# Designs tried in a protein design run: peptides against a protein of PDB entry 2AUS. Part 11

Target 1, 323 residues: chain A of PDB entry 2AUS
Amino acid sequence: ADIKREVIVKDDKAETNPKWGFPPDKRPIELHIQYGVINLDKPPGPTSHEVVAWIKRILNLEKAGHGGTLDPKVSGVLPVALERATRVVQALLPAGKEYVALMHLHGDVPEDKIRAVMKEFEGEIIQRPPLRSAVKRRLRTRKVYYIEILEIDGRDVLFRVGVEAGTYIRSLIHHIGLALGVGAHMAELRRTRSGPFKEDETLVTLHDLVDYYHFWKEDGIEEYIRKAIQPMEKAVEHLPKIWIKDSAVAAVAHGANLTVPGIVKLNAGIKKGDLVAIMTLKDELVALGKAMMSTQEMIERSKGIAVDVEKVFMPRDWYPKLW

## One batch from the design tools (peptide; made by RFdiffusion4, then SolubleMPNN)

Design b1_p9_1_s3 (from b1_p9_1, 3 letters changed)
Fold by OpenDDE base, seed 3:
Structure b1_p9_1_s3 (fold): chain B 323 residues (1-323), chain A 9 residues (1-9)
Amino acid sequence: as target 1 above (323 residues)
Amino acid sequence: YEELYRLIE
């Protein structure tokens, strides 16, 4: 998620009309909620779906969706996209995750051996999805980006782990236990990161949401509920971006594919087939789509379909039709 | 408010 992407400018003279659109910082509270994502601290106990249902009840919402399932017993970072932003969770599903896990060993192992073996699990690992997963039970590789041992207390190993989306920490711990020769199980798990969402000042509980909604509706204080909801643009911070001309925004908002002439600037390193965020020059999310060209092709070509637009978020009327 | 607060415990 923290990959700094170079920005390549194609049109350095492109301007944007300040009267068009609603930048994330300029949305009225009702509109902010309609295009919001909550960085929820999911409690242990309920399912991720039950928690989404609670948020809908608390905030009087028609629609919401979460950025990747946490098991009932697993707490921590659960991004919940609201109303018109609900579909932005598609950007979060493939994003890297971080967890803090407690592993319990089934035998005594020297600390030096624990550290050495856990270090060997950084990189590519082979996993089979569990029976309960909607994923086909074929062997697959997953990346473990890092393992940081926080504490070793006898048979209990507390560690931080950064992983590719759909890495099963329970399975990782099982394999570590096998490699140690004593076996192990996952005692506790908390998700500390889901793409751009982490444990920070934006993390809120269900109780916070009850309080903040009450303060808004009964006391007229919108500050707390405004702060508790992130703009949907937060949910795409980790994606490669393409910024488009004002004249292209309405067409894309109507579901037209992005053509090369509409591009003002773009991130380096876009590959054909990548999920990309189409942005206005005011950093408003217009749509998600599939790159049909590389960054280099989008620079070199004068015409053609740059992005196959899959999901539009921006209302059709925020920008005028300029064609 | 109080009902919702108690129901999510």
Scores: peptide ipSAE 0.078, ipTM 0.839, DockQ to the pose 0.870
Fold by OpenDDE base, seed 5:
Structure b1_p9_1_s3 (fold): chain B 323 residues (1-323), chain A 9 residues (1-9)
Amino acid sequence: as target 1 above (323 residues)
Amino acid sequence: YEELYRLIE
């Protein structure tokens, strides 16, 4: 998620009409909610589905979806996409995750040995999905990006871990315990990051949402509920982006594939097959799609399909038809 | 409002 992507400009003279669209920070409150994502602090106890049902009840919503299941006992960062933004969770499912975990060892191990063995689990690991997962129980590789030991208190090891999507921390701790020779189990787990969503000032509880919605509906104060909901564009910050001409926006919003002439600027390092976000020059999310060309091909070619559009988010009427 | 608080706890 933290990869700074270079921006390559293809058309330096491309302008945008300020009368068209709704930039993320300029949406009326009702429209902001319809295109919103909550950075929820999920409490321990409820399922991720129960929490989504609660948010729908609190905010009087027809639909919502979460950016990746947390087990009932697991707390922390759960992105919840609202209404018209619900399908933006597709961008968050493959995103890296961070956790803080408490591992309990079943025997005494010297601290130097704990540190040495845990460092060996950075990189590629082989996991079996747990019995409770909807995933076929085949062995699979997963990346552990980093392990940071925060505290060691006798048999209790508190650590931060950055992992590829669908890495099982419980299984990681079990394997660490085996490698230490004493065994171990996961005592506690909190998710501290899901792609672009982290523990920061945007993290809110279910109680905060009840209060903030009440202040808006009963007192006419929209400020709190506005701050508690992030624009859907937040949910795609970690993706490679392609910015398009105003003349291409309505076509893409109607489900047309993005062609090379519509590109104004793009991130470096796009590969064929990558999930990409198609943006306006006002940083509005138009659609998600699959790159059909590399960045280099999109620069060098004068024509062809650059992106196969999979999911449109922008309404068809925000930009005029210019074709 | 109070009912929603009690149901989240």
Scores: peptide ipSAE 0.066, ipTM 0.832, DockQ to the pose 0.811
Fold by OpenDDE base, seed 1:
Structure b1_p9_1_s3 (fold): chain B 323 residues (1-323), chain A 9 residues (1-9)
Amino acid sequence: as target 1 above (323 residues)
Amino acid sequence: YEELYRLIE
């Protein structure tokens, strides 16, 4: 998620009309909520679905969705996309995750051996999904990006782990325990990151949301609820982006595919088949789509379909029809 | 407010 993507400018003369659209930081509070994502600190106990239902009740919302299930006992970063932003969770589901886990060993193991064996689990691992997962129980490869041991206290091992989406930390700990020869189980788990969402100043509790909504509705104070909700554009920060001309925005907002002439600038390293975010020159999310060309093809070609538009977020009226 | 606050505990 932290990979700074190079930005290639295709049209350096392209300007944007400041009167069109609603940049993320300029949305009225009601519109900000309609296009919002909460970086929720999920408490241990409730399911991710129960927590989403609570947020809908607290904020008086019709729709919301979460950026990847946490088990009931697991706390931490749960992105919750609101209302018109609900479908932005599609960008978050495939995003990398970080956890802090407490592993309890079932026997004594020298610390040097613990460190050595845990290091061997960095890279590609073979996992079988647990019975409770909605995923077919087929063996699959997953990436462990890093393991950072934070503390070793006898049989208790506290560690940070960065993983590919749908890596099961409980299964990882079980296999580490087998490799150590003593067995192990997951005592505690917290998610500290989900793509662009992490433990930072934007992390809020359910109680914070109750308070902040009350301050807005009863006291007329918008500041707290405004800060508690991130713009939906936050949920696509980790995706490759394509920025489009003002003249292309309304067409894409109507569900038209993005053609090469509409591109002003784009990230390097887009491949055919990648999920991409289509942005305005004001960094507003227009749509998500599938790249039909590489970055290089989008630069070199004068025409053709650059992006197959899958999910439109922007309203059709924010930009004028210029076709 | 107080009802919601207590029900999420």
Scores: peptide ipSAE 0.092, ipTM 0.846, DockQ to the pose 0.807
Fold by OpenDDE base, seed 2:
Formats: C-alpha cells, sequence, structure tokens
Structure b1_p9_1_s3 (fold): chain B 323 residues (1-323), chain A 9 residues (1-9)
C-alpha cells in the first residue's frame, strides 16, 4: 500500500472550478458520514458482520460493509465503509494485510531452528482454505511478503507477518509447526493493517463511536465523530488513480465509461484489467473501474474507452453536465 | 446511549 506511484501529466493546463463538488476536507458532517469509512478496532468475540450491524445501530445507518472478514477471536483493523461508500470495500478486499500472531509450539525447538524455518515461509505458499470459510476449498498459492519475529519465549513465538489478501494465518502456523516437526497452533491473532488502514490515531472502538455520536446528537459537538470517520477516498489510496477533467465528471457520475480525452493525469504502471480509481482534480472519488488500456496506451491514444466504470460513488449533481 | 454502551460489552 505504501508504494508511491509516479504521476504522469497529460494536460498541464487543466483547471478545476472551486464551486463544483465536495472535496474530502470540505464535506458537511452528514455528507462526510454518507461517504465515510471507519478504521474500526474490532474486539475479539463478535463476527465482522455483527460488528457492522452494531455500527449501523450506533450511527443510525441504513447500509454498511467491511473491507475483509476477521474471525470472531481475531481483533484489530477492520475498515467499515458507510452508506453511499459501502461498495468501496471492493478496493480493500484484494489489498495486502498485516498481522501480529502468537504461535504456540507443541514441542521444544532450538531458537535458531525456529528463525531459520520461519524465514523459509517468506514468498509463495500453498494453502487450503479452512472448512469455516465461504471460499471454495481449492488449493491456492498465496504470497507471504515478510515474517518478522518479535519475541521467542520457549514454545511461544510472537511474530509480525505481511500477507496477500485471503492468506490464512492459522494455516500458515499449522504448516510452520509441521516443518519444525513438533506441530503448532495459533494462540492469538491481531490484524494491524488492511491496505491503507493501519494502527494509528484514526483507529477507533465501538465504545468511541457511541460516545462520539452522543456528543454530536446531544451536545452539538461534531468534531469527534468527524475525526472518527475517514473520507471514502482513504479506501482507494493504495489503488492506481486517473484524474479527469471537470467536463468528464458528470458523465462518469451518470455511469458512462471514461474515454481517453477526459484524462488530465494518471499513475504510471496501470495495466489492462487493473482496478483503478477515477478522481476529480480535487481528489474526490468519482468511480471505481477496470482499466481497458495501459498507462502508455492512455497517453499515446487520442480516443477510446480507458476505463470500464464498474461502481459510481459521486452524486450526479456535484458537477454540471458539460455535454 | 447507556443501553448501547452496555450491550457492546
Amino acid sequence: as target 1 above (323 residues)
Amino acid sequence: YEELYRLIE
């Protein structure tokens, strides 16, 4: 998620009207909530779906969705997209994840052997999804980006792990235990990162949300609930972006595909088939879509469909129709 | 408020 993508400017003279749209920092509180994402600290115990139901009750919402399931016993970073932003979770589902895990070994193993074997699990691993997952139980390859051992105390191994989306840490620990020859199980698990969402000052509890909503509704203090909710644009920070002309915004907001003449600037390294975020020149999310061209093709071509628009977020009236 | 707070515990 932290890879800065180069920005290629196609039209250096393109300006934006300051009267159109609602930049992420300039939304009224009600509109900010309608286009919000909470970086929730999920408690251990409830399912991710129960926690989403709680947020809907606390904040009086019709709709919400989460950016990737945590098991009941797993705590930590659960992005929850609100109301009109609910479908932005499609950008978070394929994003990398980080966890801190406690592994308990079923026998004594020298520390040097633990460190050596765990290092061999960096890279590509073969996993079978657990019986409890809604995912078809086919063998699949997953990437382990890194393993950092934090502490070893006898049979207890505390470690940080960065993984591809849908990697099962319980299955990883089981395979590490088999490779060590003694067996192992997952004692504890916390998710510390989900794409652009991490453990930082934006992480809030369910109790924080109850308090902050009460301060807004009963005391008229909106500051706390405003800070507890991130703009939906946060949920697409890790995606490649395409910035469009003001004249193209209303068409895309009506569900039209993005054509090459509408592009002002774009990230380098977009490939055909990539999920991309279509942005205004004020960094407002218009839509998510599938790239139909590479970055190079979007620069070189004068016409054609650049992005197949899959999901619109922006209201149709924020920008005028200029066609 | 108090009901919601207690039900989340």
Scores: peptide ipSAE 0.088, ipTM 0.845, DockQ to the pose 0.805

Design b1_p9_1_s4 (from b1_p9_1, 4 letters changed)
Fold by OpenDDE base, seed 4:
Order: sequence, then structure tokens, then C-alpha cells
Structure b1_p9_1_s4 (fold): chain B 323 residues (1-323), chain A 9 residues (1-9)
Amino acid sequence: as target 1 above (323 residues)
Amino acid sequence: YKELYELID
């Protein structure tokens, strides 16, 4: 579920200068690319790393990174952060994922039993990471947020599943098959969501990117490539946010920690230790950081470090130094 | 561009 976070306003009189910064919707095309994230439809076959390398080649980029590995055989939503936005992927790695999976059963099972057993896999499950993962093979819990059976055709079960980051759908299907008593394997897997990125009009192929880059470079048509690249701010939509005064932006962009007086508004429910996005009043991403206070502490206190700034994205010159 | 299509196909 897109958790709508309440916004608490601390300073209702705070204004922003329209001449400062580059709002996500007002970036020149070159700057838009420098601060972009592609919602890529990863084809089956290549690794996520190979796909990132191809995007860099297609778009003539120095840097790019992906928002969470898809196995070679897995298709679908792969967020690819570009250039100066490359490190925004750290916000996407812990984000929830959705998949559509085709499970093939190794025996006949009544549909009612399939539905009943699959419903039992909603909630906390125990998984062991596969051998091919860089993760230590320890038993761990993962949350299955929901399972939605889309279709049952004999031994083939098509289902949608929402999961905590690092849940292995192949392992889930294996355990479902064991619980059904017949065994099962993953026939097909597509990722349909990675945090704020989903299957929608923003989803593009590698072929689309080739064509759109061509239209821009050869024909002077920037519209297609502009639409194919999302602003980096999209990659933090799922994070709790803190909006800051114009006077605080340059300091944070220089790597200064956010102090309480700089806060204009913030999401409810921030806890100490949470990853938060520091935003301008124009919804520009300044930085990611670790909350050093709760929302309540940020409201009640007049001073102190609110956010330990871990990663700056905004250039130092988009806002003036007002100190 | 043709070479890129051959890499994706």
C-alpha cells in the first residue's frame, strides 16, 4: 500500500524563491538526465549489471546503478538511476517489491486447497537465501504483504505477491509446493513493482531508450527521452520526507547536517534511525540522511541535529548561501 | 544504433 504519510507543518509562513533550484518538472533535458531514474522493463536473459552497462552506452553516461538485482531470467521493473542520481538506489534497495509469478505444481491439487494454503503464506515466512546470493545463508524472516491468485489452470498458478525486500519468490514457491504436498517450481517471474516504480506509462524498454535517444540527438526531439526518464525524486517517494527552508538548502547541499530550525514541514511517524529524504519546498531532493530525532522531537525541540546527512544529491550552487 | 539492437536481441 502506498502509505500516505501525514504532513506536519512547523512553519506555515515559509516561502520559496521561484528563481532558486530546479524543480523536477523544470529541469533542462541534460540536467533531467543527470538527475534521472529510468523505470526499465528489464528483458529476460541479461543480468541487471549488463542492462545497466547497456543503458550507459545507449545514453552516453559515465555512471548508472540499479535499484535492486533481478535475476537474469526475471523480467520487469528495474529502476536504473543515472549519473548524479546513481546513489539514490540506496533508497530503493530496502523498498518493498511486487512480482507476478507462475508456479507450476508437480501434482494435481484441488483449487480450494491451493487457495487455502497460499493464503497461509501471507505474513512472516522463514527463508534461507539461495546459494547464488551474496547473502550469508542464514535462516531469516521475510514479510509477505499479500498474495493474490490471478489464475489457476490445472497445475499452473499465476499469482501476484507483495514482499519485503530480499524475499526470494523461488523459495516461496518451493515452500508452497511442499505445503501442498506435491512440490512446485517457479516457471516464470516478473517484477511488477520496486518501491515507487511500477508497471505504468513510465515503464520503458531498452529499445525505447535507443529510439528516444536517437530522436533527441539526431532529430532534436527531446520529448520522448524526457518522458522515459523520471526525476530522481521519484526514487524517494516511498521515504518519509522533511522539507527545509531555502536558507538551509545550501548548507545541506554542502554536507551540513540538518538542524531543527531548518525544518518547514515533515512527515509524521519518523523514528530515530529512519532513512529520510530532505526536500526543498519545491520538492527537490537535497539529500538522504538518517533521522537523529523522531517527528515529535523535531516538532518540540528548538535546536539540535534532526538529520545526519549521509548522501547529498543537490549541487551546491542551486540555492544561495544564506549564512 | 544497429549494433546496440544486436546486443539487446
Scores: peptide ipSAE 0.009, ipTM 0.578, DockQ to the pose 0.725
Fold by OpenDDE base, seed 5:
Structure b1_p9_1_s4 (fold): chain B 323 residues (1-323), chain A 9 residues (1-9)
Amino acid sequence: as target 1 above (323 residues)
Amino acid sequence: YKELYELID
């Protein structure tokens, strides 16, 4: 769910110098790629790691990483962070996911009973991780945010499901089949959302990337490859944000913790321990960090460490050192 | 949920 977060202004007089930094929409194409994330339509067949390796070859990149593994047979939304943006995937790992799944029932069940039982699986569920997962095989609770039945054709049930990160749809379908008394298995699965990345005009294939890179390198047309790559800031849209004054940017870019006097505005509802994005007044991602205060404490206090900076993304020279 | 786990064990 796109939780709209209120923005609280702490310093309404704070201005930004237009000569400093590179806003997400103003990056030269080479710099845009260095700080980019692809909303990839992963084909069925290859592993997520093989797909990342292919993207690196297609785009002539040294580094890339993905925003959460899809099984070989699973298609759909795979965010791939490029070069200097590679570590932004840490913001996407805990993000909610949406899938469209085809469940095949092993017996005949009335449609009314299918609908009633599947509705009971909205909310907290208990799961055992599959044997093939790197996760310890212990019972764990996960949230199912919603189940939407799209179609029922005899024993085939097509449904949309929104889930907490690390929910296994195969296990969910197995449990639904048991609750129906006939058993069931997952016939098909597609991921339709990973946090802020969804099926929209930004979704691109591996073939699109080959063509768009060719248009840039051989024909001098950068428009297609520019549109195929999202700014790294897209990968943090779902996080609570703190916007800082220009005089604090270089310090944070050097790895200094954010102190309360550096805050211009912030989202409501930040709790101590939350992952937060530190932004410039031009909506550039400076760093990810752990909130050391609540939103209320950041408003009320005049001093102290607001954010423990964990990962810097912004280069040290985009803003002047003002300390 | 508890009954479903007793059926899977």
Scores: peptide ipSAE 0.009, ipTM 0.438, DockQ to the pose 0.012
Fold by OpenDDE base, seed 3:
Structure b1_p9_1_s4 (fold): chain B 323 residues (1-323), chain A 9 residues (1-9)
Amino acid sequence: as target 1 above (323 residues)
Amino acid sequence: YKELYELID
């Protein structure tokens, strides 16, 4: 999520009509909710599915979905996409994750050895999927981006870990324990980050949502519920972006593929096959799609399909048909 | 050891 991407401008004269669309900061409260994502602090105990069902009940919603399963006993950052934004969670599934884990060692190990061995687990690790997963149990490589030891108290090791999506922290701890020669298990786990969603002022509890919904419905105070819900555009901050002309927005909103002439600006470093976010010049999410060209090809070519549009989010009527 | 592989996706 923290990767700063250069923005390459193709058309510096492209303007946007302020009367078209609904920028993330200017959505009426009902529309904001309909295109919202909650940065939920999932409590320990319930499943991610139960928590999503509770949010739907609290906020009187028809649809919601979460940005990656947390086990019942695991707390922390669970992005919950609402209503028309529900499918934006597909952008969060491949995103990196951060956890704070408590590892319990099954024997005494000198602190210097703990630190040295845990540092060796930064980088590529080999994991096997659990027996209970519907996924074929093949060996897979995953990245550990960083390990930060927070505290060592005898046999208890508290650490922060940044990992590639689908890295099993329990398996990591098991392998660390084997490398230490004493064995280890995961005592506690909290997710502190899921792509662009982290522990910050946007993190809210289920209780906060109950109170904030009450303040809105009974007292007419929308401020709290508005702040508790992030625009769906936050869920794509970590993706490479392509910004398009106003004249291209309605076509893409109808499910047409993005062609090269529609591009105003784009991030550097897009590769063919990358998941990309198609944005308006007002930073509204139009669609997600697969890049059919690199950034360089999108700059050099005058025509062709730039993005195969996979999922539209924007309503068809926010921008006029200009074709 | 029930490897409760938490599917922390």
Scores: peptide ipSAE 0.018, ipTM 0.526, DockQ to the pose 0.028; fails the geometry check
Fold by OpenDDE base, seed 1:
Structure b1_p9_1_s4 (fold): chain B 323 residues (1-323), chain A 9 residues (1-9)
Amino acid sequence: as target 1 above (323 residues)
Amino acid sequence: YKELYELID
C-alpha cells in the first residue's frame, strides 16, 4: 500500500472543468456519507457483520459493507464502506493486512531460538483454512511480508506481522509453536492495518460515531462526522490508477469501457488483468475495472479498450455527456 | 441510542 507508483502523463494539456463533479474534499455532508468509508476501530466481542449492522443503525444507512472480516475476539482496523461506496470493499478484500499478535508458548524457549524460527516464517507459508472459515478448505500458500518481534517476556511473544489477505495469524502462531517444539497459541490479536487504512487520526470507535452523529443531527455540527468518514477514494489509494479526460467520465459512469484516447495519466506497472481505479483529474473515483492492457500498451496504442469496467461508483450526472 | 451503547459495550 505504501509503494508510491510512478505517474506517467500521456496528455499534459488536459484540463478539468472545476464546475463538474464533486471532489472528495468538497462533497456536501450527505454526499460525503453516501460515498464514505469509516476506518473503524472494531471492538472485541461482536462479529464484523454485527458491527456493520450497528453502523447502519447509528448513521441511518440502507447499505454498508466491510473491507475484510475480523473474528469476534479480534479488535482494530475494520474499513466500513457506506451506501453507494459499499462495493469499494472489493478493492480492500485483496489488500495486505498488518496485525499485532500476542503468542503464548507452551514451554520455555531461548529468545535467540524464538527470533531465529520466527524469521523463517517470513515469505511464503502453507496454510490450511480453519473449519469456521467461509473459505473452502484447501491447502494454500500465503505471503508473510514481515515479522517484527516487539517484545519477548518469557513465554509471551508480542509481534507485528504484515501478511497477504486471508493469512490466518492463529494458524501462523500454531505453526511457529510447532517449529519451536513446544507449541503455541494466539492469546491476543489486533489488526493495525487493512490496505490504506491504518491506526491513525482517522481511526474511530462506534462510540465516536454515535457522538458525532448526535452533534450533527441535534447541534448542526458537521465537522466531527465529516472527519470520521473518509472519502471512498481512500479505499483505492493502494490500487494502480488511471486518470481520464472529462469527456470520458460520463461514458465510464454509464458503464462504457475505458478506451485509450480517454487516458490523461496513469500509474506505471499496470499489467493486463490488474484491478485498477479509474479516476477523474480531480481524483474522484469513477469506477473499478480490469486492465485489458499494460501501462506500456496504454501509452503506445492510440485506440482499444484499456479497462473493462466492472463497477461504477460515480453518478451518471456529475459530468456531462460529451459524446 | 442508549440501546446501541449497551450493545457496543
Scores: peptide ipSAE 0.008, ipTM 0.579, DockQ to the pose 0.654

Design b1_p9_2_s1 (from b1_p9_2, 4 letters changed)
Fold by OpenDDE base, seed 3:
Structure b1_p9_2_s1 (fold): chain B 323 residues (1-323), chain A 9 residues (1-9)
Amino acid sequence: as target 1 above (323 residues)
Amino acid sequence: YEELYELIS
């Protein structure tokens, strides 16, 4: 998520009409909610689905979805996409995750050995999904991006871990324990990051949402609920982006595939098959789609389908039809 | 409000 992507400009003269669309910072509160994502601090206890149901009840919503399951006992960062933004979770599911974990060792191990062995688990690991996972129980590789040991207190090891989506920290800890020769289990787990969502000032509790919704509905104070909900564009910050001409926006919003002439600028390093965010020049999310070309092909070609549009988010009327 | 607050606690 932290990789700054180079931006390649194809059309340096492309302008955008300020009267068209609703940039993330210009949405009325109701529209902001309709296109919102909550950075929820999920409490320990409830399932991620129960928490989503609670948010729907609290905020009087018809639809919501979460950006990646946290187990009932696991707390922390759970992005919850609201209403018209619900499908943006597709961008969050494959996003990297960070956790703080407490590992309890089943025997005494010298600290130097703990540090050495845990360092060996950085990189590619082989995991089998747990029985309760909706994922087929096939052996799969997952990347551990980093392990940072925060504290070692006898048999208790507190560590930060950055992982590829669908890495099971419980399984990682089990394997670390096996490698240490004493065994280990996961005592505690908190998710501190889910792609662009992290522990920051945007992290809110269910209680905060109850309070903030009350302040809005009963007292007319929008500020708190507005701050508690992030624009859906936050949920795609980690994706490669393609920025399109105003003239292409309405077509894409109607579900038309993005063609090469519609591209104003794009991130470097897009590969065919990548999930990409199609953005306006005002950084509004139009759609998610599958890249049908590389960045280089999108630069070199004058025509063709650049993106197969899979999920439209932008309303059809925000930009005029210019065809 | 109060009912929801208690129920999520």
Scores: peptide ipSAE 0.202, ipTM 0.883, DockQ to the pose 0.845
Fold by OpenDDE base, seed 2:
Structure b1_p9_2_s1 (fold): chain B 323 residues (1-323), chain A 9 residues (1-9)
Amino acid sequence: as target 1 above (323 residues)
Amino acid sequence: YEELYELIS
């Protein structure tokens, strides 16, 4: 998520009308909620689905969705997309995750051996999804980006791990235990990151949401609930972006594919087939789509479909029809 | 408010 992408400018003279749209920082509170994502600290106990249902009840919402399931016993970062932003979870599901895990060993192992073996699990691993997972029960490769041992106390190993989406930490710990020759189990797990969402000042509890909504509705104080909800644009920060002309925004908001002439600037390194975010020049999310061209093709070509638009977020009336 | 606070506790 922290990879800074180079921005290539295709049209350096393109301007945007300040009267059109609603930039993320300029949305009225009701509109901010309609296009919001909560960085929720999920408590241990409830399912991710129960927590989403509670958020809908707390905030009086019709729709919400989460950015990747946490098991009932797992706490920490659960992005919850609200109302009109609900489908932005499509951007978060494939994003990398970080966890802090407590592994309990079933026998005594020298610390040097623990450190050596855990380092061997950085890189590609083979996993089978758990029985309770909706994912097909086939063997699959997953990336472990890093393992950082935080503490070793006898048979208890506290570690940080960065992983590809859909890596099962319980299965990783089981395999580490087998490699150590004594066996192991996952004692505790907390998710500390889900793509662009991490443990920071934006992390809020369910109790915080109850309080902040009450302060807004009963006391007229919107500041707390406004800060507790991130703009949906936060949920696409990790994606490659394409910024479009004001004249192209309404067409894309009506579900038209993005054509090459509509592009003002774009990130380097887009490949055909990548999930991309289509943005206004005010950094408003218009749509998610599939790149039909590379960055280089989008620069060199004068015409053609650049992005197959899969999901529109922006209302059709925020920008005028200029065709 | 109170009912919701208790329900999520």
Scores: peptide ipSAE 0.223, ipTM 0.889, DockQ to the pose 0.853
Fold by OpenDDE base, seed 5:
Structure b1_p9_2_s1 (fold): chain B 323 residues (1-323), chain A 9 residues (1-9)
Amino acid sequence: as target 1 above (323 residues)
Amino acid sequence: YEELYELIS
């Protein structure tokens, strides 16, 4: 999420019609909800599925989905995509995660040794998925991007950890405990980040959602519920982007693949096979797709399929058919 | 409103 991607301009003369589409900041409240994502502070106790069901009941929604399961006992950042945005969660599943964890050691260990051993767990680790996971129990590698020790109090170690998607913090703590020679277990866990979603002013509780929806429906105040829901475009901020001509938008919204002539600008470092977001010149999400070319090939070529379109989000009528 | 508040508490 924090990687600033260079933007390469292919067509510096491309303009956009201000009458077409609905930019993320200019959607009517009903449309904003239909294309929204909540940065939910999941409480400990309920499953991620129960929380999604409650949000649907609170906001009177037909559909919603979450951006990656938290265990019942785990609190913190749970992105919940609403209605027409529900499938944007596919962009969040592979995204990096951050946690704050409390590890309890089963014996006394000098602080210098704790710090030294935990530093050795930065990088690639081998994990076996737990029995409760729907993932096949094969040994797999995962990346630990960083470990930051926040506090050491005797046998209790509070730490921040950035990890690849599907890293099991409980398993990491078990292996740290083995390496220390005394054993350890996970006492507490909170997720502090899921891709572009973090602990910030956009983080809201279930109680906040009940109150904010009531203020809108009973008092006519939409400001709170508008602020509590992020545009679906937030859920793709960490992806490489391709911006397209107004004349290409309706075709892609109908499920046509993106061809090279439709590209106005794009991020550097796209590889063949990458998940990419197709955007309008107003930063509206049109679709997600698989890159069929590198950034360099998309610059050098005059024709061909640039993106295989996998999931359309934009309605077909926001932009005119210009073909 | 009250029923929802109790359900999520």
Scores: peptide ipSAE 0.205, ipTM 0.885, DockQ to the pose 0.856
Fold by OpenDDE base, seed 1:
Structure b1_p9_2_s1 (fold): chain B 323 residues (1-323), chain A 9 residues (1-9)
Amino acid sequence: as target 1 above (323 residues)
Amino acid sequence: YEELYELIS
């Protein structure tokens, strides 16, 4: 997620009309909410679905969705996409996750051995989904990107772990415990990252949302609720991007596929089949789609379908029809 | 406000 993707400019003369669209920083508060994502600090106790229901009640919303289930006992980063942005969660489901976990060992193990064995779990691991998972219980490979041991206190091991989406930390800890020869269980778990959403100044509680909504509705103070909600564009920061001409925006907003002539600039390293974000020159999310070409093909070709548009977010009237 | 605050606590 933190890899700065190179930007290749295809049309250096392309300009954008400042009167068209609503850049993320220029949305009226109601529109900002309609296209918002909350970086929620999910409390331990409730399900992710209960928390989404509470957010809908707090903010008087018709629709919302979360960027990946946390178990009831698990706290931390839960992205909640609002209203018209609800479908942006599909970009977050495949995104990497980070957790801080407390592992309790069932026997005494020398610290050096703990460190050595945990390092061996970096890379590809084989997991079986737990019984409670909606995922088919087949063995599958998952990536552990990194393990950082934060603290070792006797039998308690606090560690940070970066993982591929759908890696089960409880299963990882169980396997670490087996490899150590003493067994282990997951005592505590907090999610500290979900793709572009992390523990930072944008992380808010349910209580914060109640207070901030009250300040807006009763006192006319918008600043708090505005800061508590991120633009939906935040939810696609980790995706490869394609920036399009103003003349292509309305067509894509109507569900037309993106053709090569509409491209102004794009990220390097797009492969055929990748999920990509189609952006305006003002960094507004128009749509998500499937790349039908590589970055190189999109540069070299003068015509053809670059992106199969799967989900449109931008309203049809933000940009004029120029076809 | 109070009802919502209690509900989420």
Scores: peptide ipSAE 0.223, ipTM 0.890, DockQ to the pose 0.862

